# Peptides against a protein of PDB entry 6DSZ: the designs that were tried, part 260

Target 1, 361 residues: chain A of PDB entry 6DSZ
Amino acid sequence: NYVVTAQKPTAVNGCVTGHFTSAEDLNLLIAKNTRLEIYVVTAEGLRPVKEVGMYGKIAVMELFRPKGESKDLLFILTAKYNACILEYKQSGESIDIITRAHGNVQDRIGRPSETGIIGIIDPECRMIGLRLYDGLFKVIPLDRDNKELKAFNIRLEELHVIDVKFLYGCQAPTICFVYQDPQGRHVKTYEVSLREKEFNKGPWKQENVEAEASMVIAVPEPFGGAIIIGQESITYHNGDKYLAIAPPIIKQSTIVCHNRVDPNGSRYLLGDMEGRLFMLLLEKEEQMDGTVTLKDLRVELLGETSIAECLTYLDNGVVFVGSRLGDSQLVKLNVDSNEQGSYVVAMETFTNLGPIVDMCV

## One batch from the design tools (peptide; made by RFdiffusion4, then SolubleMPNN)

Design b2_p24_5_s4 (from b2_p24_5, 12 letters changed)
Fold by OpenDDE base, seed 3:
Structure b2_p24_5_s4 (fold): chain B 361 residues (1-361), chain A 24 residues (1-24)
Amino acid sequence: as target 1 above (361 residues)
Amino acid sequence: MPNFFDDEKTLFPKGLGLKLAAAR
């Protein structure tokens, strides 16, 4: 009996960093199709803790910390619309991944969006938002006592949403999204009323952004607002401040992923389709009243990596580069460039054996 | 050049001080 050890998936389709195993541990969580890998980040490297099989391809993976939780919880949505909230529990040597809540969020009626599944969590953990279908925004309220994830839909007038995020620092949960209409691409905000199950007018909008605007980054306080990434431009908007840059270096390849480096949103890693790694910098201006505003945006080329599907900053300049098309990497960001002008040094490479085609035999 | 990477900027106050040996 040859136990054909089913080859484990190696292609990475998502990664996140947070405190999942404990309040003190830094974890790297890696999604590889139907598999979740959990690591502890140590001074010596990545220590594997557990692997979890999921009932479907992981489409969304986000860590969040509800008020009164000591550690992060994990939200997973599969490509088959199975949603769950997972908790890590250790009891001595026994390690369990507990499902705190689950549900299927598939609608019987709706056109699946061509830009795929988007899942986002409100920074204050009031709700999860899902863009699954054109013209619908699904909301999952986050209540402590609900073992069943109940969702409702809010109608979006904007049928072609490109990307969406929850904003920081909002009294009500507020989404910011890029959408396309016959006139071009635009940015809009909506407040989400849990009580009324409707959208209210958001704090700001920006019509006629770059035609290829593809990504929204929510910026934490003190800056607030959002960054919109296009093919040719990067823009910041918070309702009061608008700033756009068009660095020629980003025109060469499409930026496809990002990750926040600083908790205050001062720096972001950007990865493009050629495996170039950039740093986006938000330059601060302190006002006389002690408010911090955005002075300028800057983009710097750091170097080259594997083509990133996802990026996550770990600690001390170490970045995990999750790759679907190539080998995943741990890279070190250095203060000084090497002789080739690169700030990136590969520390470890994780061989990608290609996508496991689940032949459903 | 602006020091883009503060060697002391840990995301965590405790700083893991990741000293992974560069793959030779």
Scores: peptide ipSAE 0.021, ipTM 0.572, DockQ to the pose 0.079
Fold by OpenDDE base, seed 1:
Parts: sequence; C-alpha cells; structure tokens
Structure b2_p24_5_s4 (fold): chain B 361 residues (1-361), chain A 24 residues (1-24)
Amino acid sequence: as target 1 above (361 residues)
Amino acid sequence: MPNFFDDEKTLFPKGLGLKLAAAR
C-alpha cells in the first residue's frame, strides 16, 4: 500500500494582497489549486499563518472591505461554483477562518464561458459580479441587511465577454468589459441596477478596440476609468479622456497578468508569457481647477521573472510572482539597474513541483 | 515552499454561514 502522500500543490493559480488577518497586517494570500495559503508580510519575509483546504479548485479569490469592517473579507469562488465569504478570526492562539456566507452559484441552464470564470467586486462593496456563462452576468448583492446572499442573473446581449471589471467612482455599480462580436472587440459599460435587476446604459463605450484586447483594469480615482490591454496596445479611457500607446516591447509577448502598485492607480505591474515584468505608469497632469487628468502612459521593462500567472506588489519594492508553469518568486524592484540592465532581483524562489494531478478520490 | 503549515483545516464546516440563494 503505497500511501502516496498527496504532495501539496505548488503551482500558483492566484494571489492577492490585503489586510485579512488584521487591519494592520499586510497579508499575502496564495491559491494553489484547492489550497489557500495565508502569509503575513514582515520585514523578515513571509510568515506563514494558516493553510486552508478548499472544496474545489479556487477560481476566484478577491479581498474586499465592506464599509464598517475593520479588515478585509475574502471572497472565494471554486471551479465547481461554490462561493464563500471568509473572515479571519483570531482569539488568543486560536485561529479560525469563519464562513460569513456560502452558496452554490451554478445555473442549471447556460453555456459555461470558454474563457472561464470571472469574479469581480464593486470597489464600494455593493455587489459581487460573476461571469460564469455566456450571455449572463450574475450579481451577488453585498447588502448588510440581507442575511442571505441572493444571486440573480442579468442577461448580457454581448455573448463573448473577454474580461470585465467594476469601475471606481460610480454612483451606481458600473461594469466595464471587453467583448467580441463578428465586427471585432469592443469595450462597453453598464450600470447595474440592484432594484430593477437589469443593466442600464453605462457612461461610455469604445467600439473597435484592438483585436486582441484581453484585459480590463479599473483605475481608481482621481483618474477613474479603465485601462484596456491588448497585444499591441494599452489604452486608457474614462469617458472624457482617451489615450492609447503602442510600445513595441509589448508586442513580443502577450501580457497575461497585472497588479496595481499604487493605491491611486499611478503604477501597475504587467507580466507577459515570457516572464518579462513591466511597469505601466500613468503620468498625471494637475489642472488649474485641481482636477487630475491623465497626461500620458508609459511602459518600462523592469526585468525577467518566472512566468507569472499572478502578480502582487507587497511593500518596499517587493513583488510576489505567482507562477503556474515555473517557480514562484519573491522579487525586489530596485531603483537602479544591475549590470544586465535589470531592475529585478530574485529574493526567494519557491520550487514548483509541477501540476499535481488531483486524483479525485 | 517549505511545508509551513501543519494544521490543514478544510473550509465549510457544517453549519456556519449564510446560504446563498441561487436565483431561480
């Protein structure tokens, strides 16, 4: 009887940074298939706090802080459509992960989207949005008075959503999404009415974006709006301002992940399929009225890492590179380049033993 | 990564949390 000690998964399929254990702690949360690892970021490095087994592969993992919560809550959706909202609770030496809410959000009818599960949270924590099936947008209201999370579907006319985010600074929850139709790829916005359970016309749209536009980044205030990342171009749009760049360096490999560095959305890390790490910079212009507008976009090559499935900026120029295909890394971003022209130095490497074939027993 | 965690607790202990009502 070879007790195959089920090796713990080492391939990273998601990571997020926030304040999950306390308001003061900076946490790194790492999804490794069915496992959630929780770390505290310290001056000495990553301190492990807890590992949690999930009832299925983690498909969505997002931290959010509802108004009046002292720390972040964790939303998880599994590939089997099990949703939960988790809270970290410590009582002396006892650490518990409390399920605040749970449910299965699977629909009996619908075509699962070929691009997989997308889960997003409104920045004001009014709702969770889920793109699970083509032509449907599922909403989970986050209203405090609702002791039961009730999901509902809104029909999308746009069947082939590529990516979707909630925008910042919107009076009503507003989604921005890239979709494909026979004419190409486009960007559209919708307001989400919780009351009417329908979409209203959003503030803006952009038809005929780059054919390979693949990612939406919601930009916080003061800029607002969204960044659309393609194969050849990076585009900013907020309804009033449109700006596109086509830096030749991004054409070499597809950008596959991003992470916001600055809370104000001035900088983003970008990772491509070759393990190149970029910084996207939003240059501000302060107007005479005190409004901040986008002046320009700039992309800088920082260096090379493992091929990132996910990126998260921690602190003090330290970045976690979550890799599915290679070793995950902690890397340091330096102000000055090394002799090879790289601003990236590997601090720690986490060996990836490859895909654990989940023997579904 | 070193096996930092001895205490594997599975999430979804029976009886905790609000049920998500699926929209019919």
Scores: peptide ipSAE 0.000, ipTM 0.348, DockQ to the pose 0.025
Fold by OpenDDE base, seed 4:
Structure b2_p24_5_s4 (fold): chain B 361 residues (1-361), chain A 24 residues (1-24)
Amino acid sequence: as target 1 above (361 residues)
Amino acid sequence: MPNFFDDEKTLFPKGLGLKLAAAR
């Protein structure tokens, strides 16, 4: 029995940044198929802390901090619908990844969505939302004492959800989603009633957005609302304010990933299918009453990287570019462009050895 | 020039800064 030591996966299919190992540590977590890699971001670079094998391909990986937690917890959903909430625990030199809660969220009935698994967490940590199947929105209530993740479904009338996020600053958990119907693509919001296990009417909707609207970014306060990214346009909407831009530069290739740079949502990294890296800037206007409103949207080309499956801003202009198709990279964003007009410098490259062909012999 | 970063001093030429981590 030759146990062919299967090469460790190198293709990145997810990455997140937060405070998982401690309240003070900045972590980079990288999903490579069934493998989770945990790094501490240091002044010297990435320090590896732990590698964890998962019971299946990681489909969702999100950090969140429930009220009263000193550090972030990690939500993982696998492609086999195994959900878990993980905690990092260190005791001296002993490092343990503790399962705080787990469950299987697979439904016996449902059509798996063609756009794959979407997992989102309410910014106030009231619930996890899952779009696993067409016409269903699964809710996992977040309870501190619950070791068993229980979920329920809410019927979603919109069968073809493209992307969904929880909004910030909502009294009730509120989702914003892009969906497609025979008339085109639209944006809608719903409040999620945990008590009644139903949707209520959300604060706003926008019918007939760009036909190729593909991504929703929830914008934190003070702006609130959402950014809708299409092929040709980027739109902001918060119920009161609508602003759209159509920068020609984004039309060349589809934006496929994003990451928030600033905690206040003033800047986002955008990556496209050609490996172009952009900065989306939300220009603010402060009103006389101290309210902050969006003045304008701007997109700037930073440079080129590997084709990003995921992006995460670390700190000090350093970005991790997680690539599935190419080599993952640490890149530095500079204030000044080089002679080629690029603001991006590769710091480190992580060779992608390609798909592990599990040759089941 | 579009200032992509609010403080030029936050972009240290070496290493990974932890300023953003401290602000979170």
Scores: peptide ipSAE 0.021, ipTM 0.559, DockQ to the pose 0.144
Fold by OpenDDE base, seed 5:
Structure b2_p24_5_s4 (fold): chain B 361 residues (1-361), chain A 24 residues (1-24)
Amino acid sequence: as target 1 above (361 residues)
Amino acid sequence: MPNFFDDEKTLFPKGLGLKLAAAR
């Protein structure tokens, strides 16, 4: 009986930062296939708290804080469409992960989207949105008393959604998405009516964006709106203001992940397929009425890392680089560049032993 | 409630020893 000690997965396929263990703790959560690793971020580094095994590959992992919760809850969706909301609970030395709600959100009918599973949470925690299948947007209403995650589908006319996010500062939950049709790629918004279980017309749209527009970043207030990342361009739109930049440096490799640095949405980390790390900066202009508007967008090359599957800013210029193809890293962002012009210093490297092919024998 | 977690709750070894240097 060869107990093949199943090598623990080392490839990172998701990471998120928030306050999961307590209101005061800063946590790093790392998804490695079926495993979830929970760390506390300390001045002395990452302190491991708990590892948990999930019944399936983690496809979505998002922290959110509903109204009246003291700490973040964790939404997980597996590749087999098992959804759960998890809570961390500590009682003395006993650490438990509590399932607050669960459900299976698989549809019997639908074409799985080629761009994979997308899961998003409304910033006001009114709903979870899921793009699982072409031409469908699944909504999970968030209710505190509901232990069973019930979902419904809204039909999308746009069959080829590339990316989707909930916008900030919207009276109703509003999605912004990039989609492709025979005429090219476009950006559209919809309001999501929980009552009527339908889409209403959103505040804005932008037809004929860059042909390779691949990512939507929802921008928090005071800016609002969204950033659209392409191969050659980065665009901002909020309904009133449109701004586009085409920095030559981003054309060299496709941007594949992003993470917000500042709570106000002034800075974002961007990672590309070559392991280059960028900072996207939103320059503000304060109007005479005290309103803040976007003045300009700027991109700066920070340096090189492992090829990021996911990025998360922790604190004090420390970034976790979750890598699927290479070693994951903790990196420090410096104010001053080194002799090579890099602002990035590797602090720790986590060896990736490769994907565990689940040989279901 | 369905248990979504495998019984192999391994506690990570304590201490990666990384000093997070404060941003100067």
Scores: peptide ipSAE 0.022, ipTM 0.448, DockQ to the pose 0.030

Design b2_p24_6_s1 (from b2_p24_6, 15 letters changed)
Fold by OpenDDE base, seed 5:
Structure b2_p24_6_s1 (fold): chain B 361 residues (1-361), chain A 24 residues (1-24)
Amino acid sequence: as target 1 above (361 residues)
Amino acid sequence: SKSPIVSTEVLTEEQLKARRTVLK
């Protein structure tokens, strides 16, 4: 019996940075199909802490910190709609991953969305939102005492949602989404009522955005609002301010992933289908009343990496480039460019042996 | 006891040490 040691998956399909192992530790979490790798980010590099097998392909992986938790919890949704909230627990040398809550959120009726599974968490940790099926938004209320993840659906009139995020700084949980209808692509907001289990009218909408608008970035305070990324344009909107740029450099390849660099939302990494890495910068203007408004948007080409499926800024200009199609990388962002005009230096490369098709035998 | 969603397949400490990545 040749125990073919099933090659471990090497293709990265998700990554997230936060404080999962402790309040003080900076962690990199990497999803590789059914496997979760947990690292501590140190001055000396990535220290592996634990590898965890999941009972399914990881489709969503998000860190969040509910009020009164000392460290981040991990939300995972599998491709078979198994949801869990995980906690890291260390007791001396014993390391355990505790399931705080779990549930299956599959619906018996619904068309799976063509753009795949979207999972988002309210910044104030009031709920998890899931776009799993066309015309439905699933809500998982976050309750500390609930070991069983219960969900309900809210009907979306907008059948073709492209991307969705929760906004920051909203009194009620508020989603912002790009959707397509016969007239084009649009941006809309809804408030989510947990009590009434319905949508209320959100603070703003923008009809007729770019035809290829594909991504929503929620911007934290003080700016608030959202960034909408298209093929040709990047648009900011917060209800009061609208600003669009169309830098020619982004037109060459589709932006497919993003990650926030600064906690205040001043900078974002953008990755495209050619492996180009960009910095999106939000220039601030301070008003006489002390309010901060967006002055301008700017995009800078940093350099080239492996084609990113996901990006996460770690610390000190170090970025993890999670790749599905190529080798994943740790890269350093430099202040000064090299002779080729690149600000990116590869620090480490992680060989991708290709997608292991989980033959569930 | 609700079944854990996490498998018992965990890397050994030796396997973890072998995967240490140094930020150069």
Scores: peptide ipSAE 0.023, ipTM 0.574, DockQ to the pose 0.424
Fold by OpenDDE base, seed 3:
Structure b2_p24_6_s1 (fold): chain B 361 residues (1-361), chain A 24 residues (1-24)
Amino acid sequence: as target 1 above (361 residues)
Amino acid sequence: SKSPIVSTEVLTEEQLKARRTVLK
């Protein structure tokens, strides 16, 4: 009986970078349908450490570091609404992935959102937020001793949320989201009360953003606020400062993914549907009081890659391009352009054999 | 030799500003 080893999935649907294996190790985590691959990023390349089978397609994969943890924990949500928090534990040569907490967060009543599952983590690790259903925001409180992920729903008046993130630097957990109504697309904020299990009025809103505004990026301090990415425009807002740009170069193809390069939020990678890789730059202005404000936004075309489903900056100008439609890549961002004007050089290519459709036998 | 993936030489804001001067 030849056990036909089922071909491993090669299409990437998520990737994250952080310190999961240790406080010192830089890791690349790659989601390939039901498989999680864990690498250590080394000077010589990606070193595989562990591969984990998940009980369902990975829909959300986020690293987070609760207060008092020495390394990052991994939150995973599957397409079947199974949630878990995973920890990497090494004991000599033995490598274990420990489930710290788990739960099913499916509701019996609700319309699944057409824009799919969104999962976000508060930067201060107070809660996980989930947009699973129209008109509901699910909250999972993060508590150290809780092995069972319990969630509650808060009603959203905004039925058609496009994207949502937690903001940085907020006293209470605060979400920022793009939503659509009959008048267009808008940005709104809410504070999330864990105590009262309700929304409070957030610090700011912006009505009538670009009609195709599709993504929210939460910007860390010192800038704070959010970036809203559309088809034609990129907008920054923090409640006090508004700045929008409409670079013609982004109109050619829709931006579909992003990743923060700098911890301070000065730079972001953007990937579009044609495999173009951009750098979004936040120019700082230092005020007389020592506060840092946004002076300007700029977009730079870096070059072309495989069509990114996800992007993650590793180190030393190396980027992992996770592709679902094409080959995934490690690419190097160079200071100088090549003869073709590209700043992107492919270092390694990972052949995509196509999506393994899990035939449920 | 595979080019080093990990280095202390992260692209600085200055290096990216230099790129912008070339892309103009």
Scores: peptide ipSAE 0.012, ipTM 0.344, DockQ to the pose 0.022; fails the geometry check
Fold by OpenDDE base, seed 2:
Structure b2_p24_6_s1 (fold): chain B 361 residues (1-361), chain A 24 residues (1-24)
Amino acid sequence: as target 1 above (361 residues)
Amino acid sequence: SKSPIVSTEVLTEEQLKARRTVLK
């Protein structure tokens, strides 16, 4: 079935930043339903490089760099469970998108999860994880020589996974997830054994987190661990350190997206359902042994934007606000507030003409 | 105003078509 979109989609469903076109280029990749837009981030701004039509709505879009690759590869999963790994290849003026691997990861049996498709990549590029169905975690091993995406399922005892990420700094691929049971919401970790195709006990768990805990952020080293975002609270946990804050300002609207600003995980952008943009700050404490631990968490209101579906910090305080419901924006974060107390200045607005109803022809 | 950061060179629909790879 060719999806003929009469109009180009303008609603943003996802965005990612990395080095896709080259090792040196910073890219912004924007998913607009069945369309992928590729930009180079320049001092003069977003330079469009290529658009890619996908055979289905993009549900997952993640950049990753396997060992030995000079630049990032792109994992895409469609809403019809078509998976691919894409490589950007340029030869002079000729630009091609090479499919390194592909496959359909649909199961014949399974209840599609109410929270939709979740796709995650291990930071060490050992595997891709997919939460597609309740009670199943699908694993795609990342093998360099494999042109066919092979997947297997691991049974999850936890039927209602809310969000899941791979943790950083783990000897084995380790997932951290929020799940719901009759007793409430909880956080658990599992190690993923590729060899045995099973879960092993993870390093830590936290029972009875906030009832509305909705997102997991994997924190890179030196902190490690995860941030759990709820309606009323933000919690850090790494197995040894636990810290929670309940800033009243976040209670007003649900945080719906996040993006890491600093490679070391010191700052994160947070966007809520009202289009408020926050900075989450991780304050470090250096121990006498040279270890870095989390001292505190702080949330600062930066300003207002379009309602973000996704956020991407680019460079120099420039943020792309991908919006599904409103106009996407390129905004500047300033050090000083304006007269209205906002640190956010809109640099560009991308008109959203509304959801394109993809007619499957 | 052309954003100094977004190349408002709207690739013509033809240029966009030429740049459009349909992943089969």
Scores: peptide ipSAE 0.007, ipTM 0.393, DockQ to the pose 0.039; fails the geometry check
Fold by OpenDDE base, seed 1:
Structure b2_p24_6_s1 (fold): chain B 361 residues (1-361), chain A 24 residues (1-24)
Amino acid sequence: as target 1 above (361 residues)
Amino acid sequence: SKSPIVSTEVLTEEQLKARRTVLK
């Protein structure tokens, strides 16, 4: 009788930082297959608060704060297309994870996209967008009183979406996406009409971006716009300003994840397939009219970590490196380099025991 | 400000079980 002690999954497939337990608490949420681990980030470290078992592999995990909410809500989508919005509720010592809304967003007809599930939330919390199937963009309107997550599809003419984000500072919810056609990869924007359930023309497009453009980062105000990351280049575009850099250092390995460090979008962590950790810096120029424009982009190599599946900046230069292939790490970013020229110091390492098939009984 | 240090408080398996919520 092999008591297969159901080893808890250790491979990280997602992480997010926000204020989920309270408005005051900084949380780290870690997705490990079907498990969600919730930590409070304290001066003494990561304090575990709750572990949540999900009825399926977590495919999307995003924190968002609708207007009038005191703390962040958690959107989860599973690989089986079960969607939920979760709220943390504490009543004395009793901790509950409340399902505020749920639904299955699977379509009967559609080709699942080869690049997998993409889930995004409008920064103004008007909707959730899902790229689940080729040629479809699914919209879940965010309504406070709706316990049932209802979705509708908008047809995308662009069948091969690589990545998509909602832009900041848009009057209407606006997506920016990289797509591939026979002519190459391109960036396009669409406004999403909830009323008409259709796309309207977005503010800008950029045809013929780098052939390996793989990621879109939505940049907050005051910069706005998006960053497009490729194999060889990093491009900023906001409709009015275009700026591209091709730092040779990023060509060595594919950037696979990113995380915003500063709320204003001045800095981003980038992780590549070799476990190199970079800082992307947006240099500002203040115009005489008080407008802030992008002056330049810069990439700095910080050091090496485990190969990141996901990155999240916590606080005080501490970064969680969520790894699927290796050990996850808590690392410190230092101002000064060590003797090896690294700005990264491992604070803690979380052993990855490999892919545990969590048999959801 | 002190950097967050991971609390090495290894939750016992029992404590981990007590903190488990299964969401349907």
Scores: peptide ipSAE 0.014, ipTM 0.395, DockQ to the pose 0.038; fails the geometry check

